# Peptides against a protein of PDB entry 4J2C: the designs that were tried, part 91

Target 1, 107 residues: chain A of PDB entry 4J2C
Amino acid sequence: MEDPFFVVKGEVQKAVNTAQGLFQRWTELLQDPSTATREEIDWTTNELRNNLRSIEWDLEDLDETISIVEANPRKFNLDATELSIRKAFITSTRQVVRDMKDQMSTS

## One batch from the design tools (peptide; made by RFdiffusion4, then SolubleMPNN)

Design b2_p25_8_s4 (from b2_p25_8, 15 letters changed)
Fold by OpenDDE base, seed 1:
Structure b2_p25_8_s4 (fold): chain B 107 residues (1-107), chain A 25 residues (1-25)
Amino acid sequence: as target 1 above (107 residues)
Amino acid sequence: MKELQEKIEKETEERRKMLREFYVE
């Protein structure tokens, strides 16, 4: 069986791109509310929140795989470089999500 | 929104199944 980590990673990357697009629109709508209806604001906000939540769930699952691998190194036989790349992806993606969430919370 | 939520939930569950099958089982 092939390691499904890369599949989830790829889906998270796509979700991040989608979220960034929604976030950009969200900022535009809030900076000039006269250019959009309340319906669009609500839709964009909800879509963005749902996407961010989805990413966070996937990151938690990916992070759990790291713990499992580290607890069972002989079973999975991942080298330090690969493990580092996986950890870096999770950390950097969490930061991207956190940055968007922080800006949404302060609006 | 309902359709999107359902899609997200479905995809998440499928991915979790894949991860569990490889890492846990």
Scores: peptide ipSAE 0.467, ipTM 0.825, DockQ to the pose 0.807
Fold by OpenDDE base, seed 3:
Structure b2_p25_8_s4 (fold): chain B 107 residues (1-107), chain A 25 residues (1-25)
Amino acid sequence: as target 1 above (107 residues)
Amino acid sequence: MKELQEKIEKETEERRKMLREFYVE
């Protein structure tokens, strides 16, 4: 049985790329109202928010796996470097999500 | 908001099952 952490990590990475694309479009629509319909603005905004929320949910699940591993180190016997990489991924991804959310809140 | 959260939870159910099978069982 392969470790499913990498499956979820991959899905999060794809979702982040999608969110970044939506965020860029969101900024473009707000900067030039002549090229933006209210319908597209609302769609983009909702899709972006839902995508970010989905990422946050997956990160919570990934964070729980780390807690389980740290509570049972002998069972999993993960390399210290690998565990560090997993933690760094969650931390950095949360920061990316937070940055987008902060910019959306001020606009 | 409630409906949106339920949708996200449903869509992630299979991933949660995989994680539980490996990390909990």
Scores: peptide ipSAE 0.458, ipTM 0.821, DockQ to the pose 0.531
Fold by OpenDDE base, seed 5:
Structure b2_p25_8_s4 (fold): chain B 107 residues (1-107), chain A 25 residues (1-25)
Amino acid sequence: as target 1 above (107 residues)
Amino acid sequence: MKELQEKIEKETEERRKMLREFYVE
């Protein structure tokens, strides 16, 4: 059986890309309200929040796999470098999400 | 939109099942 970690990782990356696009539009709409309707602002805001929540949920699942692997090293036989890369992905992605959420909460 | 949400939820659940099957079982 093949490791499904990278399937979920790929989905997270797609969601991040989508969120970044939505966030960019969100900032533009708030900077110049004349460029869009309130409807677009609300739609963008809701879509962005939904994407961010989706990412956070997937990251929790991925983070759990790390704990499982570390608790059962002989079962999975993952290379130390690969494990580090997985951890780094989760950490960096959480930071990206946090940055967007912080900016949204302070607006 | 509700149909889309349901589809997303189903896909997400399938991913969780894959992870559980590999890492937990």
Scores: peptide ipSAE 0.461, ipTM 0.814, DockQ to the pose 0.680
Fold by OpenDDE base, seed 4:
Structure b2_p25_8_s4 (fold): chain B 107 residues (1-107), chain A 25 residues (1-25)
Amino acid sequence: as target 1 above (107 residues)
Amino acid sequence: MKELQEKIEKETEERRKMLREFYVE
């Protein structure tokens, strides 16, 4: 069985790209309210929040896999480099999500 | 909007299932 970590990682990466696009639109809508409808603002906001939530959920699951692997190193036989890459992905992605969420909460 | 949420939920459950099968079982 192939390690499903990479499947989830790929989905997270796609979701991040989608979220970044939505975030850009979100900022544009709020920057010029005269060209924005409430409907589009709400739609964009909800879509963005849903995407971010999805990412966060997946990251939690991925993070849990790290814990499981580290608790059972003989079972999975992942080298330190691979684990570092996985951890770095989770950490950096969390930061990306956090940055968007912070801007949304303060806007 | 409901469709999106349902899709996300479904995908999440599928992903969780895969992860559980590999890492937990």
Scores: peptide ipSAE 0.467, ipTM 0.826, DockQ to the pose 0.816

## One batch from the design tools (peptide; made by RFdiffusion4, then SolubleMPNN)

Design b2_p26_1_s1 (from b2_p26_1, 12 letters changed)
Fold by OpenDDE base, seed 3:
Structure b2_p26_1_s1 (fold): chain B 107 residues (1-107), chain A 26 residues (1-26)
Amino acid sequence: as target 1 above (107 residues)
Amino acid sequence: SEEEEWKKKLEEADKETEELLEELEE
């Protein structure tokens, strides 16, 4: 059994980058509706929601990886500081996702 | 930008974590 956190973290980072681009475009489209068709707005909104959902699932997967490591401390040899840093990454990423979702729910 | 905000959130989380760890070690 290998430490699975870094593998899933990479997937989360990619999904976050994609979501950031989509969210920026989504914001631009809503700020000036004349710049795009309704079809683009709907597509962007849908893709963004799908990406955010994917990130949320991956974050749950990251939580599971932490649980695995915590259950086998001798095997993975991670100290409390490293675990805290990993948890902080999950927490901060969840906050970013929450902020985007909150803005989408009001628009 | 969203990237800057994400980095800021991470930095804040790391700072809070470090402060908590220091308190727990006392």
Scores: peptide ipSAE 0.018, ipTM 0.443, DockQ to the pose 0.044
Fold by OpenDDE base, seed 5:
Parts: sequence; structure tokens; C-alpha cells
Structure b2_p26_1_s1 (fold): chain B 107 residues (1-107), chain A 26 residues (1-26)
Amino acid sequence: as target 1 above (107 residues)
Amino acid sequence: SEEEEWKKKLEEADKETEELLEELEE
């Protein structure tokens, strides 16, 4: 059994970067309607929402990896500090996603 | 921009993580 956290973490990081790019474009399109088509706005909005959903799913997967490690502490040799670091990553990423979702809901 | 602020928050979190990892190696 290999530690699965690093694999899933990488996927989450990539998804976050993609979402942030889409969010930036989304805000730009809404700030200057004269340069934006409705088609592009709709596409960007949908892609952003899909990416955010993907991130949320990946975070659930990360939570599962935490559970696996916690169930096998001697096998993975992770102390409480390392587990806290991993949990902090999940929590902070969830906050980033939540902030983007909140702004989309108010626009 | 808010996006830049998020980037900063992530960087700060990464920095904190790195510092904690370094402490574990000592």
C-alpha cells in the first residue's frame, strides 16, 4: 500500500489553477460586457462550475486518503503534525473554492 | 485582485507547510 495523498494533492492543485483562471476570465467578462459575448459568458460560467465541482470531489478523495493513513499509522509512519498539515491543505482549498462560489452566487 | 489574494493565501499556506516540514526534519 502506497501513500495516496501526494497523487491526489497534485490533481487538486491542477484543478485549482484551472478554476482560478476561469474565475478571472469570468470576472473580466462581467466587468466589460461590450467585449463579451453571451456565449462566452455562459461557457466560462459552466466550465468554472464544473471545475469547482471537480475540486470538491477531489477534496473528498483526499479526506479518504487521510482516513487510510489514520487507520494504518505504523505503515505510513506519519505523525500527528504531518496529518495536521494534510488536513490544513484540504481545509484551505475548500475555503478557496467556497469564496469563488460565494462570489458567483452574488453576481 | 481577489484572484491574487487567493494566490497569496495559498502561497502562505504552502510556506507554513514547508516550515512545519523543516521542523519535523530537525
Scores: peptide ipSAE 0.016, ipTM 0.419, DockQ to the pose 0.035; fails the geometry check
Fold by OpenDDE base, seed 4:
Structure b2_p26_1_s1 (fold): chain B 107 residues (1-107), chain A 26 residues (1-26)
Amino acid sequence: as target 1 above (107 residues)
Amino acid sequence: SEEEEWKKKLEEADKETEELLEELEE
C-alpha cells in the first residue's frame, strides 16, 4: 500500500491553475462586453464550471487520501504537521473554489 | 524499496502541495 496522496495532487494543481486562468478571463469578458462574444463567454463559463467541478471532485479524493493515511498511521508514519499541511491545502483550495463559484452565481 | 518509492513520491507531492498552498494564500 502506497500513500495515495501523490496520485491526485497533480490533478488538483492543474485544475486550480486552469480554473484561475479561466476565471480571470471570465471576469474580463463580463467587465468589457465590447471585447466579448457570446460564444466566448459561454465557452469560458462552461470550461470554468467544469474545472471547478473537477477540483471539487479531486478535493474529495484528497480527503479520502487523508482518511487512508490516518487509518494506517503505522504504515505511512506521517506526523501531525504533514497531515495539517495537507488538510490546510484542501481547505484553502475549497475556499478558492467557493469564492469563484460565489462570484459566478452573483454575476 | 516500495516504501522508499512512495516516501519519495509523497515528499514530492507535499512539496508541490505546499507551493500551491502558498500561491493560493498570496
Scores: peptide ipSAE 0.021, ipTM 0.449, DockQ to the pose 0.079; fails the geometry check
Fold by OpenDDE base, seed 2:
Structure b2_p26_1_s1 (fold): chain B 107 residues (1-107), chain A 26 residues (1-26)
Amino acid sequence: as target 1 above (107 residues)
Amino acid sequence: SEEEEWKKKLEEADKETEELLEELEE
């Protein structure tokens, strides 16, 4: 069994970067309707929602990896610092996703 | 910028997580 965390972290980070770019464009399109087509708004909205959903699924997977590592300390040999870093990554990412979702729901 | 604001939010979330983890280790 390999360390399961690194399998998912890279994909999460890529999805976060993509979502942040889409969110920025989404806000720009809504702030100035004269520069936006309905097609671009719909496309951006759908792509953003899909990315956020993907991130949320991966975060659940990462939460499971934490449990696996903590249940097998000898096998993975991770210290408290590494576990803290991993948990912080999950919590921070979840917060960013939640903030974007909240702004989308109020617009 | 928006990017700087997101970086700040990430930093704040990291600090909150660290504080919670420290409490569990005590």
Scores: peptide ipSAE 0.018, ipTM 0.437, DockQ to the pose 0.039

Design b2_p26_1_s2 (from b2_p26_1, 15 letters changed)
Fold by OpenDDE base, seed 4:
Structure b2_p26_1_s2 (fold): chain B 107 residues (1-107), chain A 26 residues (1-26)
Amino acid sequence: as target 1 above (107 residues)
Amino acid sequence: SEEEKWKKELEKADKETEEELKKKEE
């Protein structure tokens, strides 16, 4: 069995970068409606939310796998350091997503 | 996805462990 965590991590990182770009555009569109079409606003908002949702889904799945590994330490060879790194990634990424979501909800 | 496949394998391992622990407690 191959450990897919690093692959998913990469996908999440890409999605985060995409979301950040979309978020920036989203803020710009809302700041100057005269330069924005409703279609672009809707598209940007939708794409942003989709990316954020995708990230959250991936993080939940990754978190679940960590829990399973921790529950079966004798069956898996992941040490405490690796688990800590994975947890840190999930936690920090969740915070990034939360920050964007909070700003979207309050705008 | 590969992640889902991996997760399924982990869940299977977890289930087996749980069952074995349950048997030891009986």
Scores: peptide ipSAE 0.020, ipTM 0.489, DockQ to the pose 0.027
Fold by OpenDDE base, seed 2:
Structure b2_p26_1_s2 (fold): chain B 107 residues (1-107), chain A 26 residues (1-26)
Amino acid sequence: as target 1 above (107 residues)
Amino acid sequence: SEEEKWKKELEKADKETEEELKKKEE
């Protein structure tokens, strides 16, 4: 069975990039409402939230699989270095998402 | 999906480990 982690990682990274773009536009629209319609603001907000939710869901799944691997270190061919890399990805990505969510909640 | 298949395999391994631990504690 092929390890799907790197594929999911790629999908998450793409979603993060998309979310960051949407977040940037979201901040611009709120700072200068004359630059766009209310419809664009609503659309951007919804798309951003959807992307963030998607990322969080994927991260939860990845985190769960890591926990299972750690519980079965001999059964899976993932050494400490690989596990560390995967954990770092999840942690850093979760922080990026959290930062965007925090800024949205305070606005 | 490939992810789901992989996840199911991991979950199976987790259950097996849990059962082994329970046997040792009984």
Scores: peptide ipSAE 0.020, ipTM 0.479, DockQ to the pose 0.029
Fold by OpenDDE base, seed 1:
Structure b2_p26_1_s2 (fold): chain B 107 residues (1-107), chain A 26 residues (1-26)
Amino acid sequence: as target 1 above (107 residues)
Amino acid sequence: SEEEKWKKELEKADKETEEELKKKEE
């Protein structure tokens, strides 16, 4: 009944918020190792990576949805404005994920 | 443990986010 895009968008937004919190903790743990156990570092890192991976999968799904809509404009009732908003969401979210991944890779 | 405390805080934050998203959908 609901637009599938909005359902996945909501899930992505939740995962992004979770990832941002985990990333913040991850940076704190690495900046001052005396404040954390190895178990917490490993757990935080694992949860962060899992969330980022989940987001990336959802973004690929959303991106495919965009391609399908663009290939079949008469079948789907989405105007150019809505399509642009959806593309912007995917692009901006992908950048947020990439920024966190880049920092993790260089640490 | 600090890990458990952090996990609980994240769960609360996720719950709050879920409620906010639900409100926007309504």
Scores: peptide ipSAE 0.053, ipTM 0.508, DockQ to the pose 0.017
Fold by OpenDDE base, seed 5:
Structure b2_p26_1_s2 (fold): chain B 107 residues (1-107), chain A 26 residues (1-26)
Amino acid sequence: as target 1 above (107 residues)
Amino acid sequence: SEEEKWKKELEKADKETEEELKKKEE
C-alpha cells in the first residue's frame, strides 16, 4: 500500500492554481460587464465552483488519510514533522478556498 | 482518486483483520 498523499496534494495544488486564475477572471468579468458576455460569466462561475468543490472533496480525503495515519502510526511511519506539513497544507488550502467562496457569495 | 483507492484497500485490510479476530473468539 503506497502513500497517495503526494499525488492528491499535486492534484489539489493544480486545482488551486486553476481556481485562482478563474477567480481572477471572475472578478474582472463582474467588475466590467461591458467586456463580459453572460455565457463567459456563467462558464467562469461554473468552472470556478467546480474547481472549488473538487478541492474541498480532495481536502476531505486528505484529512481522512491523516486520521487514518494517526490511528495507525506504526503502519505508515510518518513523523510529527511530516504530519504537521500535511495538516498545514490542508488548513492553508481550506482558507484559500474559503476566501474565494466568501467573495463569491457576497457578489 | 488515488486516495480513494488507497482508502478502500485499507478498509479491506481492516475488515479482514476484524474477521480473523472474530473467528478466533468463536
Scores: peptide ipSAE 0.023, ipTM 0.422, DockQ to the pose 0.020

Design b2_p26_1_s3 (from b2_p26_1, 14 letters changed)
Fold by OpenDDE base, seed 2:
Structure b2_p26_1_s3 (fold): chain B 107 residues (1-107), chain A 26 residues (1-26)
Amino acid sequence: as target 1 above (107 residues)
Amino acid sequence: SEEEKWKEELKKADEETKKELEEKLE
């Protein structure tokens, strides 16, 4: 019997870091078209969207995991502090993704 | 990929845990 939350958290963080790098490049390409090719813009945009979608899927799975853990606190031996940390991770990560998506939609 | 393997393992764990929860609630 294994706690599933830790399985995905690390991958989510890596995907967030990758997305942030892609987002930075995306903003640079749009701010200075003279340094941007259409191919690089399209590639960066697609990779960024794919990463964001992947993160969102993982966060949905983590939400389900938290619900299961909350229903079985003794089974996973998690206290209120650990649950709060996990919820905060999901909430903050979701906000980071939302912020990038909002900026992409306004351009 | 390694990520896909982790997702599959998580999915299996979630389904197993969900099943156990449902059995306890019935």
Scores: peptide ipSAE 0.048, ipTM 0.550, DockQ to the pose 0.025
Fold by OpenDDE base, seed 3:
Structure b2_p26_1_s3 (fold): chain B 107 residues (1-107), chain A 26 residues (1-26)
Amino acid sequence: as target 1 above (107 residues)
Amino acid sequence: SEEEKWKEELKKADEETKKELEEKLE
């Protein structure tokens, strides 16, 4: 049985990096309107939201696979250590996404 | 995708495990 978790993890991490860059630009544009055009603000906002949504979707899928593995330990080779690593990745990533979303909702 | 295929395999394994548990409870 192939384990694609590391592949999806890589995709999520790339999306996080992209989102963080967009978020930084988003904050800069709102902080100094003289450097911002309406077009760039709208584009940055939309791209940021799209990336965050993509990350959340991937995390949901990863979380489901973890739940299935935990319910069926005899069928899979993943031990408690590996499961802990995967859970930590999902938890920390969700926190990063939540922090950005919270700041966007207050602006 | 590979993730979707893997998820499907997990679901199949889950169903097999449930079936085995039911048989043990008889």
Scores: peptide ipSAE 0.062, ipTM 0.567, DockQ to the pose 0.027
Fold by OpenDDE base, seed 5:
Structure b2_p26_1_s3 (fold): chain B 107 residues (1-107), chain A 26 residues (1-26)
Amino acid sequence: as target 1 above (107 residues)
Amino acid sequence: SEEEKWKEELKKADEETKKELEEKLE
């Protein structure tokens, strides 16, 4: 049984970076109407939401795998340190996503 | 995806554990 967690982690990190870039542009467009078109706003918003959704989906799957491992400790070779690292990654990433979503909902 | 494959293996192991537990409780 292969452990793909590190691969998915990398994919999530790339998606986060992309989302952050889109979020920055999104805020700039809304703050300066003279430089913004409705088309660009809509495109940026859509791309941003898609990226955030993708991240959330990956995090849900990763979180479920952790739950299964914890429920079956004798079947899997993952120590407490590794589990802690994985949990921390999921928690921190969810916070980053939540922060962007909160700002979008209040704008 | 590799993640999905891994997840499926985990689920199989989980179900096996549950089954074993249920059998012991009978």
Scores: peptide ipSAE 0.075, ipTM 0.581, DockQ to the pose 0.026
Fold by OpenDDE base, seed 1:
Structure b2_p26_1_s3 (fold): chain B 107 residues (1-107), chain A 26 residues (1-26)
Amino acid sequence: as target 1 above (107 residues)
Amino acid sequence: SEEEKWKEELKKADEETKKELEEKLE
């Protein structure tokens, strides 16, 4: 069985970087509306939400795989260290996404 | 996708393990 976790991790990391860039632009546009049109604001907001949704979906999927591995330790060769690394990645990424979502909901 | 296949295989392994355990307990 191939372990594509690192591939998905890379995709999530890329999406996070993209989201952070969009979030920065989003905050700039709302702080000074003269810097762009309403169309750019709407586009940026939509792209940002799409990226965040994509990340959340991937994290839920990865979290499920971890649960399955933990429930079946004899079926898989992942040690405690590797599982800890994967859990830490999901936890930290969820926090990053949550922070952006919280700021968007209050603006 | 490879990720979807991996997830499917994991679920399959989980179900098989659960089934084996249930059969042993019956």
Scores: peptide ipSAE 0.071, ipTM 0.573, DockQ to the pose 0.026; fails the geometry check

Design b2_p26_1_s4 (from b2_p26_1, 12 letters changed)
Fold by OpenDDE base, seed 2:
Structure b2_p26_1_s4 (fold): chain B 107 residues (1-107), chain A 26 residues (1-26)
Amino acid sequence: as target 1 above (107 residues)
Amino acid sequence: SEEEEWKKKLEEADKETQEKLEELRE
């Protein structure tokens, strides 16, 4: 059985980087409405939300996988260090997503 | 996705393990 967690982790990291770039542009557009077109605002907002939703879905899926592994750790040969790394990744990434979502909801 | 496939395999493996464990307890 091949463990693809690191692959999904990489995909999430790429999505986070993309979201952060979109969020930066989103912030700039809102800070200077005179230079912002409705088209760019809508596109940026939509792409940002799509990326955030994608990340959240991946994190939920990864979290469920961790729960399964933790139910039978000896069978799947994942040590405490590896599980800790995976949990930390999910937790920190969720926080990053939450921060962006919170700022979007208050603007 | 790769994760979904892996998760499915894990679930199947876990289910099989639980079934075997139950059989051994009988």
Scores: peptide ipSAE 0.178, ipTM 0.678, DockQ to the pose 0.025
Fold by OpenDDE base, seed 3:
Structure b2_p26_1_s4 (fold): chain B 107 residues (1-107), chain A 26 residues (1-26)
Amino acid sequence: as target 1 above (107 residues)
Amino acid sequence: SEEEEWKKKLEEADKETQEKLEELRE
Protein backbone atom coordinates (compact mmCIF):
# COMPACT_ATOMS: atom_id res chain seq x y z
CA MET B 1 0.00 0.00 0.00
CA GLU B 2 1.18 3.52 -0.83
CA ASP B 3 1.22 6.02 2.03
CA PRO B 4 -0.71 9.10 0.88
CA PHE B 5 0.83 11.41 3.49
CA PHE B 6 3.37 12.86 1.08
CA VAL B 7 0.62 13.67 -1.40
CA VAL B 8 -1.28 15.73 1.14
CA LYS B 9 1.98 17.26 2.30
CA GLY B 10 2.65 18.42 -1.22
CA GLU B 11 -0.79 19.94 -1.48
CA VAL B 12 -0.30 21.76 1.80
CA GLN B 13 3.05 23.10 0.67
CA LYS B 14 1.51 24.46 -2.51
CA ALA B 15 -1.30 26.06 -0.54
CA VAL B 16 1.21 27.64 1.82
CA ASN B 17 3.13 29.13 -1.07
CA THR B 18 -0.07 30.52 -2.51
CA ALA B 19 -1.13 31.91 0.85
CA GLN B 20 2.21 33.59 1.36
CA GLY B 21 1.92 35.29 -1.98
CA LEU B 22 -1.57 36.46 -1.19
CA PHE B 23 -0.50 37.62 2.24
CA GLN B 24 2.30 39.67 0.75
CA ARG B 25 -0.12 41.37 -1.61
CA TRP B 26 -2.62 41.83 1.21
CA THR B 27 0.05 43.60 3.23
CA GLU B 28 0.99 45.85 0.33
CA LEU B 29 -2.61 46.81 -0.32
CA LEU B 30 -3.17 47.82 3.29
CA GLN B 31 0.10 49.72 3.53
CA ASP B 32 -0.72 51.96 0.58
CA PRO B 33 -4.45 52.52 0.21
CA SER B 34 -3.89 54.89 -2.71
CA THR B 35 -2.82 51.95 -4.86
CA ALA B 36 -5.55 49.61 -3.68
CA THR B 37 -9.16 49.19 -4.65
CA ARG B 38 -11.76 47.82 -2.28
CA GLU B 39 -12.40 45.05 -4.78
CA GLU B 40 -8.80 43.87 -4.82
CA ILE B 41 -8.57 44.03 -1.04
CA ASP B 42 -11.71 41.96 -0.65
CA TRP B 43 -10.64 39.42 -3.26
CA THR B 44 -7.18 39.04 -1.81
CA THR B 45 -8.52 38.73 1.71
CA ASN B 46 -11.05 36.09 0.75
CA GLU B 47 -8.57 34.05 -1.27
CA LEU B 48 -6.10 34.21 1.56
CA ARG B 49 -8.64 33.08 4.14
CA ASN B 50 -9.75 30.23 1.90
CA ASN B 51 -6.20 29.00 1.48
CA LEU B 52 -5.49 29.20 5.19
CA ARG B 53 -8.67 27.29 5.98
CA SER B 54 -7.74 24.60 3.49
CA ILE B 55 -4.31 24.24 5.03
CA GLU B 56 -5.71 23.99 8.54
CA TRP B 57 -8.10 21.24 7.52
CA ASP B 58 -5.34 19.25 5.85
CA LEU B 59 -3.12 19.62 8.89
CA GLU B 60 -5.85 18.28 11.15
CA ASP B 61 -6.27 15.32 8.83
CA LEU B 62 -2.56 14.63 8.79
CA ASP B 63 -2.34 14.97 12.55
CA GLU B 64 -5.12 12.45 13.00
CA THR B 65 -3.34 9.91 10.82
CA ILE B 66 -0.20 10.29 12.91
CA SER B 67 -2.16 9.62 16.07
CA ILE B 68 -3.65 6.47 14.59
CA VAL B 69 -0.26 5.22 13.43
CA GLU B 70 1.28 5.86 16.83
CA ALA B 71 -1.51 3.92 18.49
CA ASN B 72 -0.95 1.01 16.10
CA PRO B 73 2.77 0.99 15.32
CA ARG B 74 3.00 -2.64 14.23
CA LYS B 75 0.33 -2.19 11.59
CA PHE B 76 2.26 0.49 9.71
CA ASN B 77 5.76 0.58 8.27
CA LEU B 78 6.72 3.91 9.81
CA ASP B 79 9.63 4.38 12.18
CA ALA B 80 10.16 7.06 14.80
CA THR B 81 12.28 9.15 12.44
CA GLU B 82 9.59 9.34 9.80
CA LEU B 83 6.93 10.19 12.37
CA SER B 84 9.14 12.91 13.77
CA ILE B 85 9.57 14.42 10.33
CA ARG B 86 5.83 14.41 9.78
CA LYS B 87 5.13 15.99 13.15
CA ALA B 88 7.70 18.67 12.51
CA PHE B 89 6.07 19.51 9.22
CA ILE B 90 2.67 19.91 10.84
CA THR B 91 4.02 21.99 13.71
CA SER B 92 6.01 24.35 11.51
CA THR B 93 3.17 24.75 9.04
CA ARG B 94 0.70 25.52 11.80
CA GLN B 95 3.03 28.23 13.01
CA VAL B 96 3.23 29.78 9.55
CA VAL B 97 -0.55 29.82 9.28
CA ARG B 98 -0.96 31.22 12.78
CA ASP B 99 1.45 34.05 12.06
CA MET B 100 -0.53 35.13 9.03
CA LYS B 101 -3.85 34.83 10.84
CA ASP B 102 -2.57 36.85 13.78
CA GLN B 103 -1.53 39.68 11.52
CA MET B 104 -4.84 39.61 9.70
CA SER B 105 -6.80 39.78 12.95
CA THR B 106 -4.94 42.89 14.05
CA SER B 107 -5.72 44.77 10.85
CA SER A 1 -6.59 2.80 -5.01
CA GLU A 2 -3.53 2.58 -2.84
CA GLU A 3 -4.57 5.76 -1.07
CA GLU A 4 -8.02 4.45 -0.29
CA GLU A 5 -6.54 1.24 1.01
CA TRP A 6 -4.37 3.20 3.41
CA LYS A 7 -7.37 5.21 4.56
CA LYS A 8 -9.26 2.01 5.17
CA LYS A 9 -6.36 0.60 7.12
CA LEU A 10 -6.24 3.74 9.24
CA GLU A 11 -9.95 3.57 9.93
CA GLU A 12 -9.72 -0.05 10.95
CA ALA A 13 -6.80 0.63 13.22
CA ASP A 14 -8.60 3.56 14.82
CA LYS A 15 -11.71 1.47 15.35
CA GLU A 16 -9.71 -1.27 16.98
CA THR A 17 -8.13 1.23 19.34
CA GLN A 18 -11.48 2.71 20.28
CA GLU A 19 -12.89 -0.72 20.97
CA LYS A 20 -10.06 -1.49 23.34
CA LEU A 21 -10.64 1.80 25.09
CA GLU A 22 -14.30 0.97 25.49
CA GLU A 23 -13.45 -2.38 27.03
CA LEU A 24 -11.42 -0.62 29.70
CA ARG A 25 -14.48 1.36 30.74
CA GLU A 26 -16.57 -1.80 31.37
Scores: peptide ipSAE 0.219, ipTM 0.744, DockQ to the pose 0.030
Fold by OpenDDE base, seed 4:
Structure b2_p26_1_s4 (fold): chain B 107 residues (1-107), chain A 26 residues (1-26)
Amino acid sequence: as target 1 above (107 residues)
Amino acid sequence: SEEEEWKKKLEEADKETQEKLEELRE
């Protein structure tokens, strides 16, 4: 039985990278409206939101799995180090998402 | 699949935990 955590982690990482790219473009579009079309702004904004939402959902899912594992340590052979790594990933990723969302909400 | 098996294991573990929590609330 293989732990699928790394699969979801990979998906989250991809989504983060995509979101960061979209966020950069989003900022560029807002910085110079004369070079931006409404269509691109809307598309970029929507795609960015979708990616962020996807990430948040995955993080919740990952966090839930950690909680389950911690509540049932005898059923899962995950040591403290691995759990710490997973928690750190979730925490750091949440911060990245939060930073982007904060900037979007204040713009 | 292995993933499905793991998910099932998680689900079962979660269920057991929830049942225990419910018992504590009674």
Scores: peptide ipSAE 0.205, ipTM 0.737, DockQ to the pose 0.031
Fold by OpenDDE base, seed 5:
Structure b2_p26_1_s4 (fold): chain B 107 residues (1-107), chain A 26 residues (1-26)
Amino acid sequence: as target 1 above (107 residues)
Amino acid sequence: SEEEEWKKKLEEADKETQEKLEELRE
């Protein structure tokens, strides 16, 4: 059994970076509607939501990888520190996603 | 550490997000 965490982590990091860029553009579009078309607003909003959804799904997958590792500690040879780091990654990422979603829902 | 670097990145992103939200309210 391969350690599945690194496979998904990379995807999460990419999606987060993409979401950050989209969110930045999203805020710019909303701050100055005169420079934005409805099409761009809708596209940016949809892409952002899609990325956030993707991240959330990947985070669930990462949670599963944590469970797999915890169920097979000797197989993966990960200490408590490494597991804590992985969990912290998930928690921090989930929080950022939640914050962005909250702001989008109130817009 | 990698975790610290990522957390810092996320914290910065969160801060930026909050700042933008505040700007939108003005």
Scores: peptide ipSAE 0.036, ipTM 0.476, DockQ to the pose 0.039

Design b2_p26_2_s1 (from b2_p26_2, 17 letters changed)
Fold by OpenDDE base, seed 1:
Structure b2_p26_2_s1 (fold): chain B 107 residues (1-107), chain A 26 residues (1-26)
Amino acid sequence: as target 1 above (107 residues)
Amino acid sequence: MERYKEIMEKLLERIEEKKEEEEEEE
């Protein structure tokens, strides 16, 4: 089995982009009630939350894979550079998600 | 290795399922 991390990474990045688009729309809807229906607000909010939850779930699994690799270095042919890249991706993505969630919770 | 594969396989499965759901909603 080929290591599918790069595929997963790409898909998570797409999900983040989608979430950011939804977040932007969410912000616009709340800032301009004259152009916003309650239905669109609710839909956007739900879609955004679902998307963020999905990303967080993926990140949890990815983070676990990091732990597995680090616990079993002889079984995995991943060098320090690759592992660092993976960790950086997870960390930065978590921060992006957290920033959106924080703004949603304070709105 | 088995645990790693299991996680990755389930993760990929979820990704694929989400793609299918998105396609069905369009």
Scores: peptide ipSAE 0.424, ipTM 0.817, DockQ to the pose 0.798
Fold by OpenDDE base, seed 2:
Structure b2_p26_2_s1 (fold): chain B 107 residues (1-107), chain A 26 residues (1-26)
Amino acid sequence: as target 1 above (107 residues)
Amino acid sequence: MERYKEIMEKLLERIEEKKEEEEEEE
């Protein structure tokens, strides 16, 4: 069985890549409105927001799993190194999402 | 929370499976 953390990590990574692509397109559409339809802008914006929301939710769930593991180290048999790696992934991904959200809110 | 529950259930299952495999290798 694949480690469920890595399954969700993979889903988050895919969603991040999708969001980054949508964000790039979003910036392009806003920089040159003459080449963009309102429909494409709205679609891109909505898809981007949906992806970011999905990522945030998954990160909350992943963070909760870490909390449970830390409270029960003997039960879950995860070492400190692995926990550190998982925490780093969540922290860095949250920052990536935050950066995109901040740029969207200022535009 | 539903996704979290599913994750935790699968994590627990994975941990149990790993313990069984380790016990079989001893």
Scores: peptide ipSAE 0.074, ipTM 0.525, DockQ to the pose 0.039
Fold by OpenDDE base, seed 3:
Structure b2_p26_2_s1 (fold): chain B 107 residues (1-107), chain A 26 residues (1-26)
Amino acid sequence: as target 1 above (107 residues)
Amino acid sequence: MERYKEIMEKLLERIEEKKEEEEEEE
């Protein structure tokens, strides 16, 4: 069986794109109250928070897989380059999520 | 290796569940 990391990575990337879309809509709704209903604001806010939480959960699990690989490198045929790519993905994705959360908390 | 597979399987399961939910909303 092929390592499913690339599948997970792709799905997390899609989730990030979805969250970014929701975040953009969220900012638009708050900037123009005349075009925003309370229902849409609440829905968008809830969906955005749920998406971000889901991504964070996936990143936690992915981060644990990195630790497992590093603990026993001989059992896993991952070179330093692949491991670096995985770490970079987790780090950068975590930063993107954090940026959105920070902006939501200041509003 | 066992823990690695377990985590990945759980991740894949959550992904599949989300896809099913998205398809139901379309």
Scores: peptide ipSAE 0.412, ipTM 0.810, DockQ to the pose 0.772
Fold by OpenDDE base, seed 4:
Structure b2_p26_2_s1 (fold): chain B 107 residues (1-107), chain A 26 residues (1-26)
Amino acid sequence: as target 1 above (107 residues)
Amino acid sequence: MERYKEIMEKLLERIEEKKEEEEEEE
């Protein structure tokens, strides 16, 4: 059976894409008050925060799996390249989430 | 291995639950 990491990675990436779309809409709403209702702003903000929180939760779990693999490398059929790819994915995704959160907190 | 599988299983379960919730809201 295939390592479930690949499925998770795909789903997390979809969540990131969704969050990025919501973030874009969020910025548009704040930049043009004439086209923005409070209801839409609140909805978009809430959905965005929920998505980001969900992604962060997934990344925490993925980080733990990395630690488990590194603690017992012989038990897992993962080479150094695959492990690096997983770490890079987590790191880059965390950065994307952080960037959005930072911008939201300053607005 | 057991802990790894447990984490991944719970993670996948959470993902599936979220997908179902999103589909129900559509």
Scores: peptide ipSAE 0.424, ipTM 0.816, DockQ to the pose 0.733

